Peptides against a protein of PDB entry 4KTY. Designs and how they scored, part 65

Target 1, 266 residues: chain A of PDB entry 4KTY
Amino acid sequence: YVLNDIGVIFYGEVNDIKTRSWSYGQFEDGILDTCLYVMDRAQMDLSGRGNPIKVSRVGSAMVNAKDDEGVLVGSWDNIYAYGVPPSAWTGSVDILLEYRSSENPVRYGQCWVFAGVFNTFLRCLGIPARIVTNYFSAHDNDANLQMDIFLEEDGNVNSKLTKDSVWNYHCWNEAWMTRPDLPVGFGGWQAVDSTPQENSDGMYRCGPASVQAIKHGHVCFQFDAPFVFAEVNSDLIYITAKKDGTHVVENVDATHIGKLIVTKQI

## One batch from the design tools (peptide; aimed at target 1 F136 H170 H256)

Design b2_p27_3_s4 (made by RFdiffusion4, then SolubleMPNN; from b2_p27_3, 14 letters changed)
Fold by OpenDDE base, seed 1:
Structure b2_p27_3_s4 (fold): chain B 266 residues (1-266), chain A 27 residues (1-27)
Amino acid sequence: as target 1 above (266 residues)
Amino acid sequence: SPLPDEHKLPDSFFKELLEELKKKKEL
C-alpha cells in the first residue's frame, strides 16, 4: 500500500469490468517535493502535516483545482482542447511534476486520474492508500441519502427537478489511519475523494470518512460520511411530479447503487 | 458525441430501469 509504485485501477461498467495500469511513482525524483509543495500551497501548518486525518483531508481538497488552485482540473465534456485528455495519462508523475513546474492546475482529469494522483500523494507521505471503484456510484446533491429521480406524468425524467445523478463508475481512495477523533472501532480504512463533487465546509473535498462506520450505517461521524454513504447505499426513488405540484413516490429500487465495489488488495 | 469514460447515466437509463422494475413487480 505504500511501497508499490504501479497499480491497477478498475473502471468500465458493472457488466464489463475493465482495468488500467497506473504508475504512482511515489519514489520518483521530485514527487515527494511536489507533495510537500502541495501542502505548502494549502498553507498547511507544520504541526498538522504529521496527522493523517488532516493530511488526507487537505489532499482531498488540493488534488482538485477548485477553491485553491490545486493540482488537477476536472473535465467531462469529451473535448479537452486546452490540455491532456484524461485517458492519455498513465501515471501521477507527469501530472505532479507539471504542477510543480508551472505552479498552475493541470488539465485534465476524471475520477481515476484524481484517485491516481491522490494515491501518490498519500503514499508519498507515508499513508497507506488504495483506490476503490464503485459501480453505479450515486451523487447525492441534497444530503438526503437518496437518489431522487423525478418523473413527468408520462414517465419521462424531469431533468429540471432531478438534481441527483449516478456515475457509471466512480473512483476514490481509502487511506489507512487511526481515528482518535471517532469512537473506538472506526479507525482503519477511511474513504477520501479528491474528485470535485460536493462542497464540504467551504471546499470541494471529501473525507476522511470511516469505512467501518459507513458499513454499519453510521453517518454522523466526520467527515462527509453522509455523502460517501449515499455513493454506495442510496435507494433509487422514482417520484412522479404531478401537474398540481404534488409528488408521489411510484417506485423504490434498493439494488443498483453501489452494486459492485472493487479494490485491489495489494 | 461519444460519452466520456466516466459519465453520468442518462435519463433514458433510468426510464428503462423503471420499466423493468414495473415488469418485475407484475410478475
Scores: peptide ipSAE 0.547, ipTM 0.887, DockQ to the pose 0.506
OpenDDE base, seeds 2, 3, 4, 5: peptide ipSAE 0.539, 0.409, 0.514, 0.540; ipTM 0.877, 0.813, 0.869, 0.880

Design b2_p27_4 (made by RFdiffusion4)
Pose (drawn by RFdiffusion4):
Structure b2_p27_4 (pose): chain A 261 residues (1-241, 247-266), chain P 27 residues (1-27)
Amino acid sequence: YVLNDIGVIFYGEVNDIKTRSWSYGQFEDGILDTCLYVMDRAQMDLSGRGNPIKVSRVGSAMVNAKDDEGVLVGSWDNIYAYGVPPSAWTGSVDILLEYRSSENPVRYGQCWVFAGVFNTFLRCLGIPARIVTNYFSAHDNDANLQMDIFLEEDGNVNSKLTKDSVWNYHCWNEAWMTRPDLPVGFGGWQAVDSTPQENSDGMYRCGPASVQAIKHGHVCFQFDAPFVFAEVNSDLIYITAHVVENVDATHIGKLIVTKQI
Amino acid sequence: EQYELKLVKNSDGSYKWVNPDTGKEIK
């Protein structure tokens, strides 16, 4: 989780698992300096850089280009003007070195690309880290921790009213650290996510959220545990437009995996 | 590689999740 500079990112389907190799490259010339540059650009106060909670949260904001001209721009537009399609990248090095050199956000990425770059950032600084993949990953748009699926009278999905969504998969990172800001028992792996989905306190960032706190539903503990809980375990609520028609308690988060040791 | 799933109603009234571009059911 610190010294391995290559890894595997899982994707595809639960019974059709695909692997994508990834070069983290945290030891390559120019990368460590690039990680420091990322924190400088985020205008992160130096006095907080010994705190992994802060470093990881800044990283979750600065790996993406929204709000702060950070590292990577997301796209699903099937065009990818003036850049590289997200699927073309095979590691983090070219992205990070291009960012340091050009001093401009790099185009383009999707969730595994954000996770790969963020993983490089964490391991390079010495924060143990890994990439996790969540199959059938919920995206909660109204912060009620459930998927609200609105149906027309005919029982079909009303695409105008329905805003929540579900991904075939989504990847984020876990960072290892104590949580002196939380009661004892909630350290260890913290979910951190640099892929923009929802604002957290006015910026696209997510975490650190204690995985242990998410497991027992104690999502009151900072940061962004309710959103992460919703990604892995929200119920699907079918609502006819308002009457609750049905509840699917098993669709979301069918499987979560990471590379074996 | 990555996309949001589409919910599709079946003739029997049930629902499935599919690839929005191809209609392929995702399990």

Design b2_p27_4_s1 (made by RFdiffusion4, then SolubleMPNN; from b2_p27_4, 12 letters changed)
Fold by OpenDDE base, seed 4:
Parts: C-alpha cells; sequence; structure tokens
Structure b2_p27_4_s1 (fold): chain B 266 residues (1-266), chain A 27 residues (1-27)
C-alpha cells in the first residue's frame, strides 16, 4: 500500500466496471518535496506532521483548491477550457510538480484525480492508502443520512427542493492508521476524501472516518462519519411535496446507494 | 467522467437514473 507506485482505479457503472491505470509516483523526484510544500502551504505545525490523523485531514483539504489554494480545481460541468480535462491525467506526478512550480491550483480534477493525488500524498508520507470506488455514491448535502428525492404531486421529480445528489461513481481514499482519539477497535482503515463535496468545520475536507465505525453504524465519531456513511448507505427517500407545503414519503429504496464498493487490494 | 445522476420520470410512471449530459440510462 505504500510501495506500489502504480495503481488501478475503478470507475464506470456497476454493470460495466472499468479500470484506469494511475501512476502515483511517490518516489519520483520532487514529489516528497511537493508533499512537504503542501503541508507548508496549509501552515501545518511541524508537531502535527507525524500524526496520520492530522496529516490525512490536512491532505483532504489541501488536495482540493477550495479554501486554501490547494492542489486541484474540480470541474464537473464538462467545461475544461482553461486546463487539462480530468480524463487526460494518468498520474499524480505531473499534477504535483505543476502545483509546486506554479504555486497555483492545477486544473482540472474529478474524484479519481483527487483520489489519485491524495493517494500519492498519503503514501509519500508513509501512510498506507488505497482508493475506493463507490457506485451510486450519495452526496448528502443536509446531513440527514438519507438521499432525498422530491416529487411533485404529479409524480415528476423536483430537483430544486434538495441539494442531495447521487454520483454515478465516486472515488475516495482509505488510509491505515491507529485512532487513539476513538474507542478501541475503530483504528485501521479510515475514509478520507479530498474531492470537495461538503464543508467540514469550515473547510472542504472529509475524514478520517473510521471504516469500522461506519460499518457498525457508529456515525458519532470524528471526522465526518455521517457524511461517509451517507455516501454508501443512504436510503433513497421519495417524498411528494404537496402544494400545501407538507411532505409525504411515497417510497424508500434501501438498495440503490452504494450498490458496489470496490477497492484494489494492492 | 464522474457526474451527478439525474432522476427522470418515464412515461409509464417509473423512475430512471440517467446521465445528465447524454440522457443515457445508468443502472
Amino acid sequence: as target 1 above (266 residues)
Amino acid sequence: DQFALKLVREEDGSYEWVNPFTGEKVT
């Protein structure tokens, strides 16, 4: 998980799983220096740089450009006019070196690009890390642990009543670490995500969230466990919005979100 | 590419998730 500098990232659809190669390049010239530079830009205290909890949290913030002029600018509107299309990247090295050279965010990334760069960052700093792909990945915007789908009285979908969304797929990282800040048993793999999705205590970052805690329904533990839980386990709640402002639950689908979660065991 | 799925109501009243750019069904 640390020594492998080439990986495979899963994407596509549940019925048509695709893979792309990604060069992490954590041993390439200038990459470690760039990772240190990233932490410098984050103004991370030296005392925290040896703590994988702090490092992964900072990394989740800094790999995206939001808030702190971090590494990557995301784009999901199919407009990539002022940079490199996300699909054109094949590894982390060029991105990180460009960031170090320009000292400006690099355009553009989507989830697998964020995850790839973040994986490099983690591995470069000695944190075992892997990329996870979740198909039909929910984005719970209001932290209610469900994916709300609002319907008009006629049955048509009203997309304006919620900011909740579902990604066709989403990639994030799992980092291996102890969690002395959590109860015993919740160390090991921690979900961390550098794709800018939600604000977490003032910054677009996510994790580390204990995978074990999430698997057992413990969403009360830091960091961002409810959000990660919702990504993989949200029920689709079909709600009819009545003209009088009342809401009626019409249907619940507990099988759609997180249909498949894939990670490479390398 | 990664994209947010769009839920659409079909003529028969069923719901389908589609690619918002292409309209193709995602299952």
Scores: peptide ipSAE 0.710, ipTM 0.966, DockQ to the pose 0.853
OpenDDE base, seeds 1, 2, 3, 5: peptide ipSAE 0.675, 0.662, 0.687, 0.628; ipTM 0.958, 0.957, 0.961, 0.950

Design b2_p27_4_s2 (made by RFdiffusion4, then SolubleMPNN; from b2_p27_4, 14 letters changed)
Fold by OpenDDE base, seed 4:
Structure b2_p27_4_s2 (fold): chain B 266 residues (1-266), chain A 27 residues (1-27)
Amino acid sequence: as target 1 above (266 residues)
Amino acid sequence: DQFALELVREEDGSYVWRNPFTGEVVT
């Protein structure tokens, strides 16, 4: 999880699973320096740089450009005119070196690019890390731990009534660490995500969230456990929006979100 | 690419997730 500098990332759809190679390059020249530079840009205290909890949280913020001029600018609108299309990247090295050289965010990334770069960052700093792909990955925008689907009275879907969405797939990272800030048993793999999805206490960041805690439904633990839980375990709530403004739950589907979660054992 | 799936109501009243670009059902 630390020594492997080449990986495979799963993507696509649950019924059409695809893989791509990704070169992490954590041992390449300039990469460690760049990771340190990232932490410098984050103004991270030296005392915190040895704490994987703090490092992973800072990393989740800094790998994306939001808030802090971090490494990568995300783009999901198929407009890549001012940079490199996300699909053109094959590894972390070029991205990180460009960031270090230009001292400006690199364009562009999507989830697997964020996850790839973040994986390099974590591994470079000695934190065991892997990439996780979740198919039918929910994006709970209002932190209610459910995926809201609003229906018109005629049964048609109204996508304008919620910002909740479901990704065909989403990639994030799991980092191995102890969690002395959590109860015993919730160390080990921690979900961390550098893809800018939701604001977490003032910044676009996510985690570390205890995988064990999430698996057991403990969403009260820091950081961002509710959001990560929702990504993998949200129920689809079909709600009819009545003309009078009332909402009626028509159906609940607990089978789609997180239908398949894949992580490479590397 | 990563994208949001589209939930659509079918003629028979069922709901199906689709790739918004290809129209293919995602199940």
Scores: peptide ipSAE 0.696, ipTM 0.962, DockQ to the pose 0.816
OpenDDE base, seeds 1, 2, 3, 5: peptide ipSAE 0.694, 0.698, 0.679, 0.689; ipTM 0.961, 0.962, 0.959, 0.960; seed 2 fails the geometry check

Design b2_p27_4_s3 (made by RFdiffusion4, then SolubleMPNN; from b2_p27_4, 8 letters changed)
Fold by OpenDDE base, seed 4:
Structure b2_p27_4_s3 (fold): chain B 266 residues (1-266), chain A 27 residues (1-27)
Amino acid sequence: as target 1 above (266 residues)
Amino acid sequence: DQFALKLVKEEDGSYKWVNPFTGEEVK
């Protein structure tokens, strides 16, 4: 998980799983220096740089450009002018070196690009890390642990009543670490995500969230466990918005979100 | 590419998820 500098990232659809190669390049010239530079830009205290909890959380913030002029600018509107289309990237090295050279965020990334760069960052700093792909990945915007789908009285979808959404797929990272800040048993793999999705205590970041805790429904543990839980386990709640302002739950689908979660065992 | 799925209602009252850019169903 640390020594492998080339990986495979899963994407596509549940019924048509695709893979792309990604060069992490954590041993390439200038990459470690760039990772240190990233932490410098984050103004991370030296005392925290040896703590994988702090490092992974800072990394989740800094790999995206939001808030702190971090590494990557995301784009999901199919407009990639003034940069490189997300699909054109094949590895982390060019991105990180460009960031170090320009000292400005690099355009553009989507989830696998964020995850790829973040994986490099983690591995470069000695944190075992892997990329996870979740198909039909929920984005719970209001932290209610469900994916709200609002319907008009005629059954048509009203997308304006919620900011909840579902990604066709989403990639994030799992980092291996002890969690002395959590109860015994919740160390090991921690979900961390650098794709800017939600604000977490003032910054677009996510994790580390204990995978074991999430698997057992413990969403009360730091960091961002409810959000990660919702990504993989949200029920789709079909709600009819009545003209009088009342809401009626029409249907619940507990099988749609997180249909498949894939990670490479390398 | 990664994209947010769009839920659409069919004429028969069923729902499907589609690619918002292409309209192609995602199952």
Scores: peptide ipSAE 0.717, ipTM 0.967, DockQ to the pose 0.858
OpenDDE base, seeds 1, 2, 3, 5: peptide ipSAE 0.703, 0.702, 0.696, 0.702; ipTM 0.965, 0.964, 0.963, 0.964

Design b2_p27_4_s4 (made by RFdiffusion4, then SolubleMPNN; from b2_p27_4, 10 letters changed)
Fold by OpenDDE base, seed 4:
Structure b2_p27_4_s4 (fold): chain B 266 residues (1-266), chain A 27 residues (1-27)
Amino acid sequence: as target 1 above (266 residues)
Amino acid sequence: DQFKLELVREEDGSYKWVNPFTGEEVK
């Protein structure tokens, strides 16, 4: 989880699982220096740099460019004219070295690119980390732990009534650490995500969220447990929006979100 | 690529998730 500098990232579809190789390169020249530079750019106190909770949270913020001129700019509109298409990246090294050299965010990334770079960051700093892929990954935008689907009275989908959405797949990271800030038993793997999805207390960041807590439905624990829980376990709620403003639940699908969660065994 | 799925209603009243760029169903 720390020593491997090449990995496999899962993507594609549940019925057509695909893999891509990713070179983390945490031992390559300049990479550790770049990780330290990232923390410097985050203005992270020296005292916090030894705390994996703080480091992973800062990393989740800084690997994306939002808020703080972090490492990667995301793009999901299939327009990559001012940078490198996400699929063209094969590893973290070029991205991190470009960031260090230019001192500007690197374009462009999608979830696996964010996760790949974040994995390098974590491993470089001695934090065991892995990438997980969640197929049919929910993006709960209003923090109600549901994936709301609004229908018109005629049955047509109204995508304007909610910002909730579903990724075909989504990659994030799990980092291994103790959680003295949580009750006993909720250490170990922590979900952290550098893909800019939701604002978390003022920044686009996510985690660390206890995987064990989430598995047992404990979403009250810091950080961002409700969001991560929703990514993997949201029910699809089909709601008819009536003209009079009332809502009627037409159907509930508890099997769609988080259809498959995959992580590479090391 | 990673993309947000689009839910579409079929003529028979059923729903399917599709790739918004290609229109292909994602199951």
Scores: peptide ipSAE 0.751, ipTM 0.972, DockQ to the pose 0.856
OpenDDE base, seeds 1, 2, 3, 5: peptide ipSAE 0.739, 0.738, 0.733, 0.713; ipTM 0.970, 0.970, 0.968, 0.964

Design b2_p27_5 (made by RFdiffusion4)
Pose (drawn by RFdiffusion4):
Structure b2_p27_5 (pose): chain A 261 residues (1-241, 247-266), chain P 27 residues (1-27)
Amino acid sequence: YVLNDIGVIFYGEVNDIKTRSWSYGQFEDGILDTCLYVMDRAQMDLSGRGNPIKVSRVGSAMVNAKDDEGVLVGSWDNIYAYGVPPSAWTGSVDILLEYRSSENPVRYGQCWVFAGVFNTFLRCLGIPARIVTNYFSAHDNDANLQMDIFLEEDGNVNSKLTKDSVWNYHCWNEAWMTRPDLPVGFGGWQAVDSTPQENSDGMYRCGPASVQAIKHGHVCFQFDAPFVFAEVNSDLIYITAHVVENVDATHIGKLIVTKQI
Amino acid sequence: DSYETLDYHHTDKSAPPSNLPEITRYH
């Protein structure tokens, strides 16, 4: 979780698992300096850089280009003008070195690419880290921790009213640390996510959210635990437009995996 | 297996997923 500079990112389907190799490259010439440059560009106060909670949260904001001209621009536009399609990248090094050299956000990435770059950032600084993959990952748009699926009279999905969504998969990071800001029992792995989905306190960032706190539903503990809980375990609520028609308690988060030791 | 499973909750996920192409997004 610190010294391995290569890894595997899992994707595809639960009974059709695909693997993508990834070069984290945290020891390559120029990467450590690039990680410091990322925190400088985020205007992160130096006095907080010994705190992994702060470093990880800044990283979750700065790895993406939204709000702060950070590292990577997301796209699903099937064109990818003036850049590289997200699927073309095989590691983090070219992305990070291009960012340092050009001083401009790099195009383009999707969730595993954000996760790969963020993993490089964490391991390079010495924060143990890994990439997690969540199959059938919920995206909650209205912060009620459930998927609201609105149906027309005919029982079909009303695409105008329905805003929540589900991904075939989504990847984020876990960072290892104590949580002196939380009661005892909530340290260890913290979910951190640099892929933009929802604003957290006015910026696209997510975490650190204690995985242990998410497991027992104690999502009152900062940061962004309700959103992460919703990604892995929100119920599907079928609502005819308002009458609740059905509830699917098992669809979301069918499997969560990471590379073995 | 070349991976490790992880627990984030206590919900039983043994049932099959619903086919919902209208809300499902792909990479």

Design b2_p27_5_s1 (made by RFdiffusion4, then SolubleMPNN; from b2_p27_5, 12 letters changed)
Fold by OpenDDE base, seed 1:
Structure b2_p27_5_s1 (fold): chain B 266 residues (1-266), chain A 27 residues (1-27)
Amino acid sequence: as target 1 above (266 residues)
Amino acid sequence: KDYEELEYDDRDKSAPAPDLPEITLYE
């Protein structure tokens, strides 16, 4: 998980799983220097750079450009006129080297690009890391651990009322570390995500969230465990918005979200 | 939820570009 410089990213639909090769290139010239530069831009003190908890959290913030002029600008509107389309990237090296050279955020990324670059960052710094793909990945944006799907009376989704969303797939990272800040048993794989989705205590970042904690429903553990839990375990709550303004729960689906969570075994 | 770890080896850098993630539609 540190030495492998080429990986596979899973994407597509749950019923049509696809794979893409990604070159991490953590040993390429200038890449480690760029990772150190990223931490410098984050104004991370030297003492914190040896702590994988702090490093992974800073990395989750800095791999995206939001808040801090980090590495990658996300774009989901299919307009990539001022950069490289997310699908054109084949690895992390060109992105990181461009960032180091230009000292400006690189355009553009989406989840697998963020995950690829973040994986390089973690591996460069000696943190074992892997990419995880979650099919039917929930995005809870009201912090209630539910996916509230509002329906019109005709059964169609009310897009104005429905703020929560579900991706057909979403990629993030898991980083291996001890968690002395958590109870015993919640070290190991930690979910971290550099795709800017939600604000976490003032910045667009996510994790590290203990995978073991999430698996056992311990959402009170730092960092961002509720959000990551929701990504993989949210119940879909179908709510009919009546014309009179009342809301009626029509159905609850506890099986849809996190239908499949896949990672490459190396 | 349980994780599935798949054994897969594809080192072809020319592999097709990934489909863009999409919001699931509920109709």
Scores: peptide ipSAE 0.146, ipTM 0.691, DockQ to the pose 0.091
OpenDDE base, seeds 2, 3, 4, 5: peptide ipSAE 0.032, 0.022, 0.020, 0.014; ipTM 0.615, 0.511, 0.545, 0.468; seed 5 fails the geometry check

Design b2_p27_5_s2 (made by RFdiffusion4, then SolubleMPNN; from b2_p27_5, 13 letters changed)
Fold by OpenDDE base, seed 2:
Structure b2_p27_5_s2 (fold): chain B 266 residues (1-266), chain A 27 residues (1-27)
Amino acid sequence: as target 1 above (266 residues)
Amino acid sequence: MDYEELEYDTKDKSKPAPDLPEITLYE
């Protein structure tokens, strides 16, 4: 087995799958040192740095700039005047080295940039990792494991009432580890996500969530299993708000979310 | 490039979606 320094990230739409090359640069000079610096900035105890559960969770927090002045500032407004447009990045090295040099968050990232940098971080620290792309990825804002889509009387979406959202695609990471904190059988691939989406017990972070747990609906298993479950398995609930204040469920779509989940074939 | 499809659920999502309003955001 030869670890490739250049990866492929899938993006686009489920019916128009695209690929993006990404250089992880895990063996480049200064990259490992930067990953250690990231853990230092997180004030992570040395005793925890050997635990992939703790490391991946800290990494999911620190690769984004929220809460802790981590590595990347996310931006989705198509205005990138004070940094580099997310699409201009080709790998993790420049981002990580800039972070180490400036000691300030790097602008800007979107999901694949977060996933790319996070993948480098995990691999540098000896955690087997890969990038995963989920087409039609749900963002559940209220942790009810469904997408509540409110409709106007004319059938159009009420954007004011609708807080939940769906990305055409979203990228996160899977990290391979044992999970002694979970029942037997829930080790292996763990979903971790550094894109700042929701607050997880005080910080914008996500995972590690056992993929096996998610697959079998064990949302009670730490960490962030409900959120990851919703990303891949939420039903879309279309609700009409009546003038009298009542809500009527008009439709349920159980097939839209998580339509395709892919990673690079080895 | 070839990809590996991953299984995160046991749902059959092969059923065509009903004609409903689009709510998808785009990167």
Scores: peptide ipSAE 0.527, ipTM 0.918, DockQ to the pose 0.703
OpenDDE base, seeds 1, 3, 4, 5: peptide ipSAE 0.507, 0.496, 0.453, 0.509; ipTM 0.908, 0.908, 0.866, 0.912

Design b2_p27_5_s3 (made by RFdiffusion4, then SolubleMPNN; from b2_p27_5, 13 letters changed)
Fold by OpenDDE base, seed 5:
Structure b2_p27_5_s3 (fold): chain B 266 residues (1-266), chain A 27 residues (1-27)
Amino acid sequence: as target 1 above (266 residues)
Amino acid sequence: KDYEELEYDDRDKSGPAPDLPEITLYE
């Protein structure tokens, strides 16, 4: 999980799983220097740079451009006139080298691009890392661990009231580390995500969240366990907003979110 | 939930671009 410089990213639909190659290039010239530069831009102290917990959390913030002029600007509106379309990238090297050269955020990324660049960052710094893809990935906007879907009386979705959303697929990273800050047994794979989704204590970042903690419903464990838990295990709550202003829960679907979480076996 | 580890051969950099993620709701 450190030595491979080419990987596979899963995408598509749960019923039509697709794969794409991604060049991590963690051993290419200038990449280590760029990763160090990223930590310098984050003003990360020297003592923290040897701690994978701090490094992965800083990385999750800095791989996205929000808050701190980090590496990648996300775009989801199909307007890429001022940069490279997310689908045009084939690896991390060009992105990281452009960032180092220009000292400005690189345009543009989406989840697999963020995950690819973040994977390079982690592996370059000696942290075992992999990309995972979650199919039917929830984006909980109000931190209630539910996907609240508001319906009109005719059964159609009320898009104005419905703030939560579901991605057909979403990519993030898992990093291998010990977690001395958590109870025994919650080390190992930690979910970290550099795609800007929600604010975590003042910055668009996510993790490290213990995969074991998530699997066992320990959402009180740092960092961002509630959000990651919701991504993979939220219930869909269908609520009819009636004309009289009352809300009625019509249905609860506990099976839709996180139908499949996949990664490449190395 | 359990994670599934799938085995696929690595492809060249020239592989097809991924489909864009889509925001959807289950009806």
Scores: peptide ipSAE 0.276, ipTM 0.770, DockQ to the pose 0.084
OpenDDE base, seeds 1, 2, 3, 4: peptide ipSAE 0.024, 0.019, 0.131, 0.152; ipTM 0.585, 0.560, 0.675, 0.624

Design b2_p27_5_s4 (made by RFdiffusion4, then SolubleMPNN; from b2_p27_5, 11 letters changed)
Fold by OpenDDE base, seed 2:
Structure b2_p27_5_s4 (fold): chain B 266 residues (1-266), chain A 27 residues (1-27)
Amino acid sequence: as target 1 above (266 residues)
Amino acid sequence: MDYEELEYDDRDKSKPPLNLPEITLYE
């Protein structure tokens, strides 16, 4: 008898919240071994494998295929000709077992797939973890903690100039751990994200970022606090690019990003 | 299904947005 752990992932839009089931399968045969294999592929020293800070950071890097031939290849082009569409996955088990057997990145994932697999990884390694969904999640490309939205003279978005982007929703993980590397009070839930979004000190990874630190604006606390802060608290800066090359700030919206952040109710 | 709202920000975001930016959609 195998007791499967099944979760719920929230997605969709803030005005139309949707749910999908996800089988974590953390107790399925071969899954723990695969998680250990992932750390082996990351060349993680044994001494660090007992440290949830290091493990979660390595996991955030290795669950995505970028940089290190990790578990999942992300794709958002709606083609998916050389693999499985992200929406077809129903759990972590098939993905992890395929990765272990093929020793090649599995195609394809999007945020909830990354979060699902990452959640399995964390739980397998004894780190309490959950998936969170942020509606209107900002992607800050230049670490200025704001979304610079450039507008044409007619008020439409200038996609060429606008590098920052906003997801209608984004999923990441929270991992529970102490943070002896931070001041007292900033342990507990830590945001970690395996969806490849930005380079963090040389590779696509994110976290652990103290949720308490983010909440209180302590963006100087490692790791990737500015990025996570921006995901949930960026102001939208609407800028009109004039013909003469000058930029005019038309409006600032401090209420749009991070409109709702949810997790499964226990 | 019921969800728990998490607090990453102390700011009031109950106001409607001024405009909708270009949004990237997951499938």
Scores: peptide ipSAE 0.436, ipTM 0.817, DockQ to the pose 0.664
OpenDDE base, seeds 1, 3, 4, 5: peptide ipSAE 0.309, 0.343, 0.425, 0.394; ipTM 0.729, 0.743, 0.821, 0.772

